# Designs tried in a protein design run: peptides against a protein of PDB entry 6RO1. Part 90

Target 1, 216 residues: chain A of PDB entry 6RO1
Amino acid sequence: LGKEIEEYIHKPKYCLPFLQPGRLVKVKNEGDDFGWGVVVNFSKKSNVKPNSGELDPLYVVEVLLRCSKESLKNSATEAAKPAKPDEKGEMQVVPVLVHLLSAISSVRLYIPKDLRPVDNRQSVLKSIQEVQKRFPDGIPLLDPIDDMGIQDQGLKKVIQKVEAFEHRMYSHPLHNDPNLETVYTLCEKKAQIAIDIKSAKRELKKARTVLQMDEL

## One batch from the design tools (peptide; made by RFdiffusion4, then SolubleMPNN)

Design b2_p19_3_s4 (from b2_p19_3, 6 letters changed)
Fold by OpenDDE base, seed 4:
Structure b2_p19_3_s4 (fold): chain B 216 residues (1-216), chain A 19 residues (1-19)
Amino acid sequence: as target 1 above (216 residues)
Amino acid sequence: SAPLYTLLTKEEAEELLKK
């Protein structure tokens, strides 16, 4: 059921509007779970399928991920690997295909403008860890229906099944406590944490306009 | 071709960015 939801949310038509700099995203590649990282930017690339000549645009998101130090030694020739649970790791900007996003958070972080210094990248890890401490039950997810505005009936059926078996997967603890929104808004400037559901909804409208302009 | 790697190296990303 969770995997079925992922198959919807990682589609460019749904997720791209929410891939703003500082957005928390979860990245998973087969057996490699990077956990939570931070979006730096994304790009659309025109790709031509070699066999059909069809234009198949590739969407690459640069995500600041916690990588194993060993994998970073070979980063010129080999893909980065996730840090082991017992490893500190190092934060690295990793280009990721958009379909590898397994989750998108309602949380955005303020990130350093210059991510070239290791200390600046490691400061973002501290910020992620601080978010995780504030959300012991897990980092809050964007609701695919209410936040992302996905209208797919297949997804609605999946969510209904999940909600029938599991407690509200998308219980927005933030929506139930107006004081929490205020605390987070006050802490946003100091804690580098932005809960940006309303901004995500605005960017969804803009991104839909951009996608429609590319189809014209 | 779909990039062989779902996680791109910096070099692979730069190559995709040049196209």
Scores: peptide ipSAE 0.024, ipTM 0.481, DockQ to the pose 0.022
Fold by OpenDDE base, seed 2:
Formats: sequence, C-alpha cells, structure tokens
Structure b2_p19_3_s4 (fold): chain B 216 residues (1-216), chain A 19 residues (1-19)
Amino acid sequence: as target 1 above (216 residues)
Amino acid sequence: SAPLYTLLTKEEAEELLKK
C-alpha cells in the first residue's frame, strides 16, 4: 500500500508543483535510505528514448541530504551514500531523479541562500531534527488527494484501504482539533503565525493552476 | 531555529495573515 502510493506521488505531473525550495522530501535509492532532506531546486533534462526517439524528459531534483563523510570523498566517481545511524554525516546537495522521492511533506523550511558553506548546510540538518522532535509520530505528509489534488481513482482506493487499516496516515494532527481554525503555529521564536490550512490549500490550488498554465 | 512553514513560505504565510 505505501509503495503503491509512492508510485503516484513521485510522478512529475503530480509532485513538481510541490518541489519548491525548502520542501521536506524523503529520498530512497534501492537499499540506501537517506531519510528526510530539503529540496533546493529542480531541473528538466531532455532525454531521448533510445528505441522510439521520443523526448522523455527526466526531472532532476537537487536535494540537501545527510550523506556519509566517507562517501563524499569518492563523490567524483561514486554516488553519495546516506549517513550511518551513529554518525553525524554531512549535509550535501545531491541531484536525484524525481522517482527516488518516497515521500513529500507538507512542511517547508527556510533555507540559506548560499549552501556552499558547510555551516549553512548543517544548519538545515538542525532544522530537520527540530521538525522531527515536533512530530514524534513522523513528519506530516502532503495529502495526495486534498493537498496534491490527485484525482486518480486507483489512488483513492489505495488511500481508503490505508485509512481503514491505519487511522493515522493522513489524519493531519490538525484535523483532530475540533476547533477547525487549524492554526499551524509557525514557531518563529516570537510570532505564532497561524496558517489557515484551507487558505493554504486554496493558494496551492492557485499555484498549481499557474504551473499548469506555464506547462501548457 | 529556522522558521517552520507548513505548505506556505514565510512570505506567503505573512501575506495570508495580513488579509
């Protein structure tokens, strides 16, 4: 079920509108689980299918990931590897194919403009760890239906099955507050920024409409 | 701590709070 959902959310037609700088995403490459990283940017690369000559665009997302320091020494010849559970690792901007995104969060972080300094990259790791502390049950996911606006009936059936077995998967902890003024407390140190999720969903729908118009 | 934003940027969130 989780893998079936992944097969929808990592499709460019669904996920690209949500790959803004600062978006939390989970990256997995086969056996290598990088865990949660942060989107820096994405690019469209022209690819030609060898058999059909058809243009099959490859989407590459640059993600700030916690990498093993050992793997970074060989980064010219070898792919980056995830940090071991017992190591601090180093945050590195890694280009990944969009289909390697196993999850997309509703959370978006402010990121430094210059990610060249290691201290700026490591500051983002501290921010991810702070998010994880605030969400002990896991970092909140984008709802594929309500947030991503996927209308596929196959996905709807998968989600319904998951919700029937796992009451918590897309129950935004915010949906359980009977006061539907679901104030996402943006914890800036001094200002609780109340985000109306309904307004956020409307603005996401507008942003998606704009992106769809730019892709037409 | 870096500001935590859900769905929206700081700027987008600040714009929504001004409305």
Scores: peptide ipSAE 0.019, ipTM 0.522, DockQ to the pose 0.241
Fold by OpenDDE base, seed 5:
Structure b2_p19_3_s4 (fold): chain B 216 residues (1-216), chain A 19 residues (1-19)
Amino acid sequence: as target 1 above (216 residues)
Amino acid sequence: SAPLYTLLTKEEAEELLKK
């Protein structure tokens, strides 16, 4: 069920409007779970399918992820690896294909404009950890139907089935913290689903960050 | 060519984005 929902939310047609700088996302690649990271930006690459001549655009999302220190040494030639549980790790901007996004949060963090300094990247990790402390039941997810506006009947049936078994999946964890409701209501300012990827990129630059790092 | 890897190296991403 969770994987079935993932197969919807990671589709560019659904998730791209929500991939603002500072958006919390989970990244998973096969056996490598990076956990929660922060969107830095995304890029569209025009691709042509070699056999059909059909346009098949690729979407690369740069995500600030907690990586192993070894991943930093080989970051030019080797794919990043997640930090071990007991490792401090280091925050690194990792380019990922959009289909590696396993979850999208309603939370959007303010991030430093310059992520080249290690300290600026590590400050974002502290902010993620503070959000995790405030949400002991887990970082709140975007509702695929209500927030992301996915109209797919298959997804609606999956969600209804999940809600019947797991009352907590999209229950707003915010009901218990008034300070977090303020942050959440600022996040809930519905990214107007209808924004073309180009207009989304422009509005995203103007969209104020919901959660300022100084408030964490 | 589509990137062979789902997680890209910096070089792969730069090459992909230059085309």
Scores: peptide ipSAE 0.159, ipTM 0.724, DockQ to the pose 0.020; fails the geometry check
Fold by OpenDDE base, seed 3:
Structure b2_p19_3_s4 (fold): chain B 216 residues (1-216), chain A 19 residues (1-19)
Amino acid sequence: as target 1 above (216 residues)
Amino acid sequence: SAPLYTLLTKEEAEELLKK
């Protein structure tokens, strides 16, 4: 059931509006689970299918991920690997294809403007860990229907089944916290956690407009 | 053909974005 939902949310037509800088996303590549990372940016590449001549745009998302230090040494020839459970790892900006996004959070972080210094990247890890402490039952997910605005009847049926088995997968703890005051946890001086669902919805509206303009 | 379904190296991403 979780995998069936992933097959919807990782589609560019649904997820791109939510891939703003600072958005928490979960990245998984086959057996490699990076856990929660932070969107830095995304890029659209025009791709032409060689056999049909059809335009099939590729989307590359730069995500700040906790990587093994060993994998980063070989980053020219080998893809980054997730940090081992017992390893501290190093936060690195990793280019990922959009379909590798297994989850999208309602949470956004303020990230440092310059991610070249290791200390600035590691400060984002501290911010992720602080979010995880605040949400012991798991980081809040965007609701595919209510937040992402997916109207697909297949997805609605999957969600109904999931909600029947898992009572609160998309019940945002943030929707139940009436103090939807901007829980800006000021982590350390340079990283501010912004849990702003309202801003996420406004940016969604803007991002939908940008996507519509790119289709013109 | 770049594998459509994997984490990209920095070089692979740059190559995809340059073509």
Scores: peptide ipSAE 0.100, ipTM 0.680, DockQ to the pose 0.021; fails the geometry check

Design b2_p19_4_s1 (from b2_p19_4, 8 letters changed)
Fold by OpenDDE base, seed 1:
Structure b2_p19_4_s1 (fold): chain B 216 residues (1-216), chain A 19 residues (1-19)
Amino acid sequence: as target 1 above (216 residues)
Amino acid sequence: SMAERLERVEKRSEELLKE
């Protein structure tokens, strides 16, 4: 369910207006999780597909990301790699395809005008870390409906399923049903679905102000 | 409108960072 929401929010049709300089975004490329970075700018590149003559616009966003220092040495030929958990890393401006944005925050930071100095880039990392400390449940997200204005019925159905599942979890504490063992294997799938729903729900709750978490 | 939604998001961002 979280992945299904992601498939909407990373679409250029919906996200481009929110990719202003200073916007917090999460970047993930397959196995490489860069975590939270900050938008610097975006550009539209027209790729002419040689075979169809159709101009599919490619959107590239420049994002300040925490990168491995080892990957920077090879950066002339290789894509940037995320910093290891125990590594300080270095903040670098990385060109990112818009579909690699796994999340978009409501938070927008002020960034230095000149990002060439390392200290200016590292100051942005400190600002991200400060925001993360303020929001232990996770950085606030854009609401896909209320903020981004996504009207797609598929997304609305996903959100309704999440809300209905939440209501069922709160209304039926599973304490008393003796068929626990068959429920455990279904609960592992349900716990994975509940982790995915809890992830999607954390994603949706992060889109709502912290105050609405207590009313659900 | 999209402009109104953007303005609401910016105001919310400013509020979230003042706390």
Scores: peptide ipSAE 0.548, ipTM 0.933, DockQ to the pose 0.769
Fold by OpenDDE base, seed 3:
Order: sequence, then structure tokens, then C-alpha cells
Structure b2_p19_4_s1 (fold): chain B 216 residues (1-216), chain A 19 residues (1-19)
Amino acid sequence: as target 1 above (216 residues)
Amino acid sequence: SMAERLERVEKRSEELLKE
């Protein structure tokens, strides 16, 4: 379900208006989860396929991300890698294809005008961490319908399924186990279930796209 | 409109970042 939502929100036609400098975004590239970063700017790259008169514009967003120090040394030849969980890492401005945005926050931070100094980039990491501390259940997301204005009926059906699932999860008494650990485990399970719902909905959309291709 | 939605999001962001 969340992956299906992702398939909508990362589309340029929906997300570009919200990619202002300071916008919190989550970046994921295959197995590389960078977590939350901050938009610096975006650019339009026209990929003119020489043979098809269709300009499919590629959009690149520059995102300040926590990168491994090792990947920075090889940055001339290798793609940036996320910092390891135990690593401090370093904040770097990374060019990211817009479709690699896995989430977009409602939160927009003030960022330094000059991000060339390491200290200025690192200050943004502190700001992200402060926001994460304020929102232990997760950084607030843009609403795909109410904020982003996505009218796609497929998305509406997805949201309705999420809401129905959440309602069922909340209507089932969280085990009144007073142990904080159980609440954290349930929050982690809920986050994992939200991820799994996200994956299942991507699979369902892939299946629907395949079914639509088989019906054509 | 998109502009109105953006304005609402910015206001919400400011509220969320208030201590």
C-alpha cells in the first residue's frame, strides 16, 4: 500500500511543486536507504530520444543526504552510498532522480544559503535529527489527496484500503501490555506493516499493469 | 488550487516546527 502510494507521489506531475528548498524527502535507491534528506533544488533534464519526438523530461533533485565517508572518497567514479547505522557519515548534496523519492514530508526546513562548508551541511543533519525527535512515530508526510491534489481513482482506492486497515489495527486493542517495549514493537510492526502494505500494493499495481497489458 | 494547497502545507510546516 505504501509502495503504491509511492508510485504516485514520486511522479513529477504531482511532486515537483512541493520540491522547494528545505523540503524533507526520503531517498531510497534499490537496497540503499539514505533515509531523510533535505531538498536543495531541482532541475529539468530534457532527454530527447533522437528517434521518438516525445520529450520525456527527466527531473533531478539535489538532496542533502547523509553519506558514508568511504563513498565520498570515490565520488568521482562511484555513486554516493548511505551512511551505515553506526557511522556518523557526512552530509553531501547528491543529485537524485525524482522517482527515487520514497516519501515527501509536509515539513520544510530553513537551510543555509551556502552549503559548501561542511559545518553548514552538518547543521542540516542536526535539524533533521531534531525533527525526528519531535516526531517519534515518524516525520509527517504530505497527504497525496489533500496536499498533493492527486485525483487518480487508483490512489483513492489504495488510501481507502490503508484507512480500513489502520482502522482495524486501531480497533483491535493494542495489547494493553503496559510495557513500553511492546508499544515500540507494535509501532515497529505497524511501520513494517505499513511498508508491507506498501509492497503488496506495488505488487497489486504491477499485477494490474500486467493484467492491463494482457487485456490490450 | 495548487497554490492554496502549497500555502496550507507551508503553514502546517511552520506550526509543526514551533516549539
Scores: peptide ipSAE 0.547, ipTM 0.933, DockQ to the pose 0.790
Fold by OpenDDE base, seed 2:
Structure b2_p19_4_s1 (fold): chain B 216 residues (1-216), chain A 19 residues (1-19)
Amino acid sequence: as target 1 above (216 residues)
Amino acid sequence: SMAERLERVEKRSEELLKE
């Protein structure tokens, strides 16, 4: 159910207005979970589809993420990797395709104007950790309906199921109701988005290594 | 409107960070 919600919230038509500098976002690339980072900037890149002449806009968000120090050496050629558990890591500005945003927070932090100094980037990590300490059950999320204004009936049905499940869990903690089946139909729409991403990755590769560009 | 939703979110963010 969480993954189904992600398929809606990472769509540019819904999330772009909320990708202001300082917005907390969670980034995940396949098995690589970067956790919570902070939006620095976003850009629209228009790729011409070779066969249709239609511009398929790609959106790249620059996100300040906690990265492994090992990945920094290859940052020009390889995608950044998340810091290992117990590793200090280093906060880096990573260009991320918008569909890799797994969550968007209601929280927006103040960020330093100059993120070139390491100390300025690391100060943002401290701020994220302070927010995480305030919210032990997790950083507050944007509401897909009330905040983001998503009107898709598929999403509303997913949310209603989550709410009903949560209500049942709180009322009856032992009810393992496996009604996860409705998750499958939303995965098919993901395949079409993947094709559109492939064309626009070629233009991005010329400027900076974007997270998930090397998978093409 | 989208603008009103953004304003509500910004206000909520400020409230969450003051605590």
Scores: peptide ipSAE 0.553, ipTM 0.932, DockQ to the pose 0.840
Fold by OpenDDE base, seed 5:
Structure b2_p19_4_s1 (fold): chain B 216 residues (1-216), chain A 19 residues (1-19)
Amino acid sequence: as target 1 above (216 residues)
Amino acid sequence: SMAERLERVEKRSEELLKE
């Protein structure tokens, strides 16, 4: 269910207005979870679909992400990789296709105007960590209906199912809800759709330093 | 409107970040 919501949230028509500088976003690229980062800016790129010749605009968001130091050595030719759990990593501005945003927070941070200095980038990591400490149950998310104004009936049905499931989870032990398997299956199916969209975008990324542009 | 929703989100963000 969370992944089904993600499929709506990452659509440019819904999320672009909320991609202001300082917005907390979660970035996931296939098996690579970057966790929470901060939006620096976004841009619209012209793209021509190779098979149809149709203009399909690509939206690239620059996100400050914690990256492995190893991936930074080849940053001109290789896609950034997330920092290992045991690694300090380094905060880098990574160009990310908007569909790789797995979550968008209601939280917007103040960011340094100049992110060229390492210290300024690392200060943002400290700010993210402070927010994470304030919200041990997770960073607050944008509401897809009330905040983002998504009117899609498919999403409304998903949310209703989530709410009904959550209500049942709190009222009854989770393990006794026969709908758990259905919810997990729906979550997995959404995960697969997200992977398939991601796989399609990986082919586009190989040619570009943009995170997952090779999969388009 | 979208503008009103953005303003509400901004206010909420400020409230969430207040000590």
Scores: peptide ipSAE 0.545, ipTM 0.930, DockQ to the pose 0.851

Design b2_p19_4_s2 (from b2_p19_4, 6 letters changed)
Fold by OpenDDE base, seed 3:
Structure b2_p19_4_s2 (fold): chain B 216 residues (1-216), chain A 19 residues (1-19)
Amino acid sequence: as target 1 above (216 residues)
Amino acid sequence: MMEERLERVLERSEELLAE
C-alpha cells in the first residue's frame, strides 16, 4: 500500500509543483537507496521515442545526494552510488529522473547559492542531519491530498485502506504485548509452514499425475 | 516411493500446524 501511494506521488503531474530548490526528497534507484537529499533545480528534457516519433517529456531533477567517494572517481562513466552506512561520503549534485523520487518532504532547506565548493555541499548534509534529529519519527512527508492536492479516487481508496489497516494494527490486543516479537515470529513460521504444505501438495499432485501417465 | 515420501512430509507439516 505504501508503494502504491509512491506511484502517485512521483508522477510529474503531481510532484513537479513541489520540486522547488531546497525541498527535501528521498531518492531510490532500484537497489540504490540514496536516502534524503535536497532539490537544487529541475528541468524538462524532450525525449523523442524512437518508435513513435512523438516527443515524450522527461523530467530531470538535480538533487544534492550523499554519494560514495568511489562512485565519484568513476562519475564520468558510471552512475553515482549512495554512500555506505559507515562512509562519510560526499554530497554531489546528481541528475535524477523524477520517477525515482520515493518521497517528498514538507520541509524546505535554505541551500547555498554556490554549490561548487565541497564545504557548501557538505553544509547541506549537516542541515539534513539536523532536520533528521528534529524529527526522530522520520522527516515529515507532504500529504498527497491536503498538501499536493491529488484528487485521484484511486489514491483516496489506497489511503483509506492504509488508514483502516493502521487502525486495526494499532488497536489489536497484541500491539502492546511485550511478547509481540515472539508471537510475530511464531506467526511467520506458521505462515511459512502453510506455504510449504501448499507447495508439497502441489508437488504431490504433479508427481501423481506423472505416475499415472507412466502407468498409462 | 517418492509419493509416499511426499505424503509423509505433508502429514508431518500438518501436525506441526496443528501444534
Scores: peptide ipSAE 0.026, ipTM 0.528, DockQ to the pose 0.007
Fold by OpenDDE base, seed 4:
Structure b2_p19_4_s2 (fold): chain B 216 residues (1-216), chain A 19 residues (1-19)
Amino acid sequence: as target 1 above (216 residues)
Amino acid sequence: MMEERLERVLERSEELLAE
């Protein structure tokens, strides 16, 4: 459900008005989670799909992200990689496709006018960390409906489901159960067993098919 | 042989799901 919400938020139709300089955004590219960064600027690039000739505009946002130092050594040839959790990293301005924004915060930071000096970029990291300290439960997100004004009925239904789920979760007797972790682990094991059963059934079906082919 | 083994795995897995 959270991923379904993200699919609405990262659409240029909805998010572009909120991509002002200083906006906190979360960037994720496949397996690379950069975490929270700060919007520097955005641009619209004309792109033509090679196969259809249709104009498909590319929206690129320059985001100041914490990158690994290793990835920066070859920054001319290699894509920036996120800093490891234990690594200090270095803040770099990275061009990011808008659909790679996994979250948009209601928070906007002041950013230095000149981001060429390393110290100025690193000062923004300190500011992000200060915001994170102020919000121990997580950096506040833009509300898709109230802040972003998304009127999509699909999104409204998803949000209603999330709210209903959260209400049930917090109202559940197990929520305050000291054995919650144990119960959760058992539920995960049960879910894994269900997957294994499904896999075994598929293998059985394949084996039967092979046997039938050998009898032919 | 292989089919019987898979059936046993399925039965055991279903028993574990019933617990």
Scores: peptide ipSAE 0.024, ipTM 0.544, DockQ to the pose 0.008
Fold by OpenDDE base, seed 5:
Structure b2_p19_4_s2 (fold): chain B 216 residues (1-216), chain A 19 residues (1-19)
Amino acid sequence: as target 1 above (216 residues)
Amino acid sequence: MMEERLERVLERSEELLAE
């Protein structure tokens, strides 16, 4: 359900008005999670679809992201990679396709006018960390309906399902149970075993079908 | 041979689920 909401908010028609300098955004590219970064600028690039000749505009946002030092050394040949959890990393301005934005915050930061000096870029990291300390439950998101003005009925239905799920989760008797972590771990193990059983049953059925075909 | 191995995996998985 969270991923379905992301599919709406990262659409250019909805998010572009909010991609102002200083806006906190979360960037994820396939397996690379950069976490929270700050919008520096955005641009529209004209692209022509090779098969239809139709103009499909590409939107690129420049985001200040925490990158690994190794990826910076190879910047001529390799895409920027996120810093490892134990790595300090370095803040770099990275061009990001708008559809790679996984979240948009209501928070805007003041950014230095000149981001060429390393110290100015690292000062923004300190500001992000300060915001994270102020919001231990997570950086606040833009509301897709109230803040972004999205009128899509599909999104409204998804949000209603999320709210109903959250209500059930928080009203559950185990939510405040001191043994919740232990119970959760046991439930995860049980769920994994159930997946393994279902996989094994499918393989057994396939093997039996092949054996029956070889006997015919 | 392969069927017997899969049956053993199923039996073990069902035992773990009953725990």
Scores: peptide ipSAE 0.024, ipTM 0.532, DockQ to the pose 0.008
Fold by OpenDDE base, seed 2:
Structure b2_p19_4_s2 (fold): chain B 216 residues (1-216), chain A 19 residues (1-19)
Amino acid sequence: as target 1 above (216 residues)
Amino acid sequence: MMEERLERVLERSEELLAE
C-alpha cells in the first residue's frame, strides 16, 4: 500500500509544484537508499521516445544527498552511491529522476546560495540531522490529498485502506505484546510455507505434464 | 521417482502448515 501511494506522489503532475529549493525529499534507486536529501533545483529535459518519436519530458531534480566519498561529484543517481551507515560521507548535488523520489516532506530548509564549498554542503547535512532529531517518529510527509491536492479516487481508496489498517494494527491486542516479534516470525513462517506448498503444487503439475508427454 | 519426491515435499509442507 505504501508503494502504491509512492506511485502517485512521484508523478510530475502532482509533485512538481512542491519541488522547490530546500524541500526535503527521500531518494531511493533500486538497492541504494540515499535517505533524506534537499532539493536544490528542478529542470525539465526534453526526451524523445526512440520508438514513437513522441516527446516524453524527463523531469530531473538536483538533490543534495549524502554520498560515499568514492562517488563522483555531480554524477547521475545511477553513478552515485549512498554513504554507508558508519561512514560520514559527503553531501553532493546529484541529478535525480523524479520517479526515484520515494517521499516528499512538508519541511523546507534554508540552503546556502553557493553549494560549491564542501562546508556549505555539509552544513545542510547538519540541518537535516536537526530536523530528524525533532521528529523521532520520522520526518513529516506531505499529505497527498490535503497538501498536494491529488484528487485521484484510486489514491483516496488506497489511503483509506492504509488508515483502516493502521487503526486495526494499533487497536490489535498483540500490538503491545512483548512476544509480538515471536508471533510475527511464526506468522511469516506460516506464510512462507503456504507459498512453498503452492510452488510445490505447480512443480508437481509440471512434472506430471512432462511425464504424460513422455508417455505419449 | 521425481513425482514421489515432490509428493513427499508436499506432505511435509502440509504437516508444517498444520503445526
Scores: peptide ipSAE 0.024, ipTM 0.527, DockQ to the pose 0.008

Design b2_p19_4_s3 (from b2_p19_4, 7 letters changed)
Fold by OpenDDE base, seed 4:
Structure b2_p19_4_s3 (fold): chain B 216 residues (1-216), chain A 19 residues (1-19)
Amino acid sequence: as target 1 above (216 residues)
Amino acid sequence: SMEERLKKVEERSKKLLEE
C-alpha cells in the first residue's frame, strides 16, 4: 500500500510544488537507499524521446544526501552510493530524478545558501538527525490528499484500503486475526508485485540512472 | 488553491520544528 501511494507522490504533476529548498525527502535508487535528504533545488531538463519525438521533460532534483566517501573518491563518472550504516559518510549534493523520491516530508529545514563548505553540508545532517530524534515513529509525511491535493480516485481507493487495514489491525491485533495468513500472503503478493513493478521499473530505470553530474 | 495548501504545510512544519 505504501508503494502504491509512492507511485502517486513521486509524479512531477503532484510533487514539484513541494520540492522547495529545505524539504525533507527520501531517496531510493534500485537497491541503494539513501534515506532522508534535503532538497537543494530542482530543474527541468528537456528530453526528446528517441522513438516518438515527443518532448518528455525530465525533472532533476538536487538532494543533499549522506554518501559513502569511497564512492566520492572514484572518478566523476561513478554514481554516488549511500553511506554504510556503520559509516559516517559525507553529505553531498546529488542530482536525482524526481521519480526516485520514495517519500516527501511535511518538514522543511533551513539550509545554508553556500553548500560548498563541508561544514555547511554536515550541519544539514545534524538538522536531519535532530528531526529524526523528535519523531521516533518516523518523520512526518505530506498527506497526498490534504497537502498535495491529489484527487485521483485510484489513490482514494488505496487510502481507503490502508485505513480499513489499519482499522482492522487496531481492532483485531494481527496475532488474533485469522486472516493474518491472508494478510501476509497479500503483503507477500504485494511485495512480489512491488518487486515485479520495481524490476520492470528497474529495466525502465536502467536508462534513468541517477544522472551523474557530468551528464547534466 | 495550491498556494493555500503550501501555506498550511509551511505553518505545520514550523509548529513541528518548534515542539
Scores: peptide ipSAE 0.452, ipTM 0.909, DockQ to the pose 0.821
Fold by OpenDDE base, seed 2:
Structure b2_p19_4_s3 (fold): chain B 216 residues (1-216), chain A 19 residues (1-19)
Amino acid sequence: as target 1 above (216 residues)
Amino acid sequence: SMEERLKKVEERSKKLLEE
């Protein structure tokens, strides 16, 4: 169901208006998950379909992504590799085909005007990490209906199925199963630990964001 | 309109970053 939603949101006719500089986006290319990056700009490229001669415009978005140090600067997404989990990596501007966007956030960051200096690019990583700390349950997504204005009935049906599934999951009598209470107490402890980590991170972040936004 | 949706998203983005 999540993948079905992705197939709608990454279509240029829907997402392009929201690809402003500073928009948080998630990039995935096959097995390579770059995680969250920041839109720098986008461009329309003329492409001619080899078999029909029809113009099929390609949309390329430049995204600031955390890449392996072995990745070349400004290389195609195919040539860029994501930083390993334990690797510091480096923020690099990577040209990405729009269909490789797996998620688009409602959050838009301020970005430095000049991204050539490494320090300016790394400052954006700090900003992304700060946003991630605010949202321990995940960075907020654009609503495909309310925000993006997608009117496709197929998407509406998918969303309705997700909502119905969520409602059934939360209303399911297995919520009272003591083993599910252990799993739900583990999931509620995980969700309450996520909420308590969220509240403690909100308090720590209210304290730190006041400090770090004064330093940014 | 698209402009109204963008404005709403920007306002929400600002609010989310101030919270």
Scores: peptide ipSAE 0.252, ipTM 0.833, DockQ to the pose 0.677
Fold by OpenDDE base, seed 1:
Structure b2_p19_4_s3 (fold): chain B 216 residues (1-216), chain A 19 residues (1-19)
Amino acid sequence: as target 1 above (216 residues)
Amino acid sequence: SMEERLKKVEERSKKLLEE
């Protein structure tokens, strides 16, 4: 259900008006979770589909993200990687395709005008961490209906299902069960495994398709 | 191989479902 909501909010039609400088956004790229970053700027790139000649605009947002220092040294050829959990990392401005935004916060930060100095970029990380401390239950999200104005009936149905699930969860007698944390951890592990299976199946299908094309 | 990786993930998933 959370993933279904993400499929709406990352659409340029809905999110572009909210991608102002200083907006907190969460960035995920496949297995790479960058966590929360800050929007620096937005750009629309003209793209032409090679096969149809149709204009398919690419939307790129520059986001200040916590990156691995190791990945930055090799950055001439490799995409930035997220900092490891045990690593401090370094804040870098990374161009991100808009569909890679997994969440958009209601919070906007003031950012330094010059982000070239490392200290200025790292100051933004301190600000993000301060916001996280103020919101122990998580950084507040833009409401897709009330804040973002999404009128899609599919989204409304998803939200209703989420609310109904939450209501059932909080009303359930097992809410006070000490095993609940264990059950949640198992559910999260199961969900992650399901994602991994789906990814591996996609990769296998792609590999088989390439092999078939080489045999033709 | 990619197939071995998929098989390991599936086996792990099956074990977690039997718990």
Scores: peptide ipSAE 0.014, ipTM 0.429, DockQ to the pose 0.012
Fold by OpenDDE base, seed 5:
Structure b2_p19_4_s3 (fold): chain B 216 residues (1-216), chain A 19 residues (1-19)
Amino acid sequence: as target 1 above (216 residues)
Amino acid sequence: SMEERLKKVEERSKKLLEE
């Protein structure tokens, strides 16, 4: 269910207004989980689709992320890799495609104006860690409806299903019934939500005229 | 408006960091 909401929030149409400097974001790329980082800036890049020649704008967000020191040595040729759990790592500004944002926080941090010094970058890591300590159950997320103003009916249906599930999960814990039905209903809801999101993605892909993104 | 939503989020963020 969380993955399904992610498919909406990472869309440039919805998230770009919230990608201000200091915004906490979670970055995931092809199995690499960078965890929480901080937005530094974003830019629109012109891209031409290789097969159609159509202009498909790419949105790149510069995110301060905790990276492996090994990956930094080869930074000219290799993509940044997340720091290992036992590694100290190093905070680096990494250009990230906006669709790789797995979560966006309501929290916005103050960031140093000059991120060239290592100490300034590492100070941001300390700030992230302080926020994580304050929120042991997880860093607060932007609400996709109330905060982000997403009106997509597919998302509303997803959220309603999540809320209904959460309500059931919280209402049922007092009854020790290991009701297999809850797991099956969860799986069915997840499957249906996945279908609805896939449909909503298709509709959004069709509705993405270049013109509507410039009105943001 | 989007600006009003952003302002509300910013106010909430400040409150969350002051607590």
Scores: peptide ipSAE 0.442, ipTM 0.905, DockQ to the pose 0.706

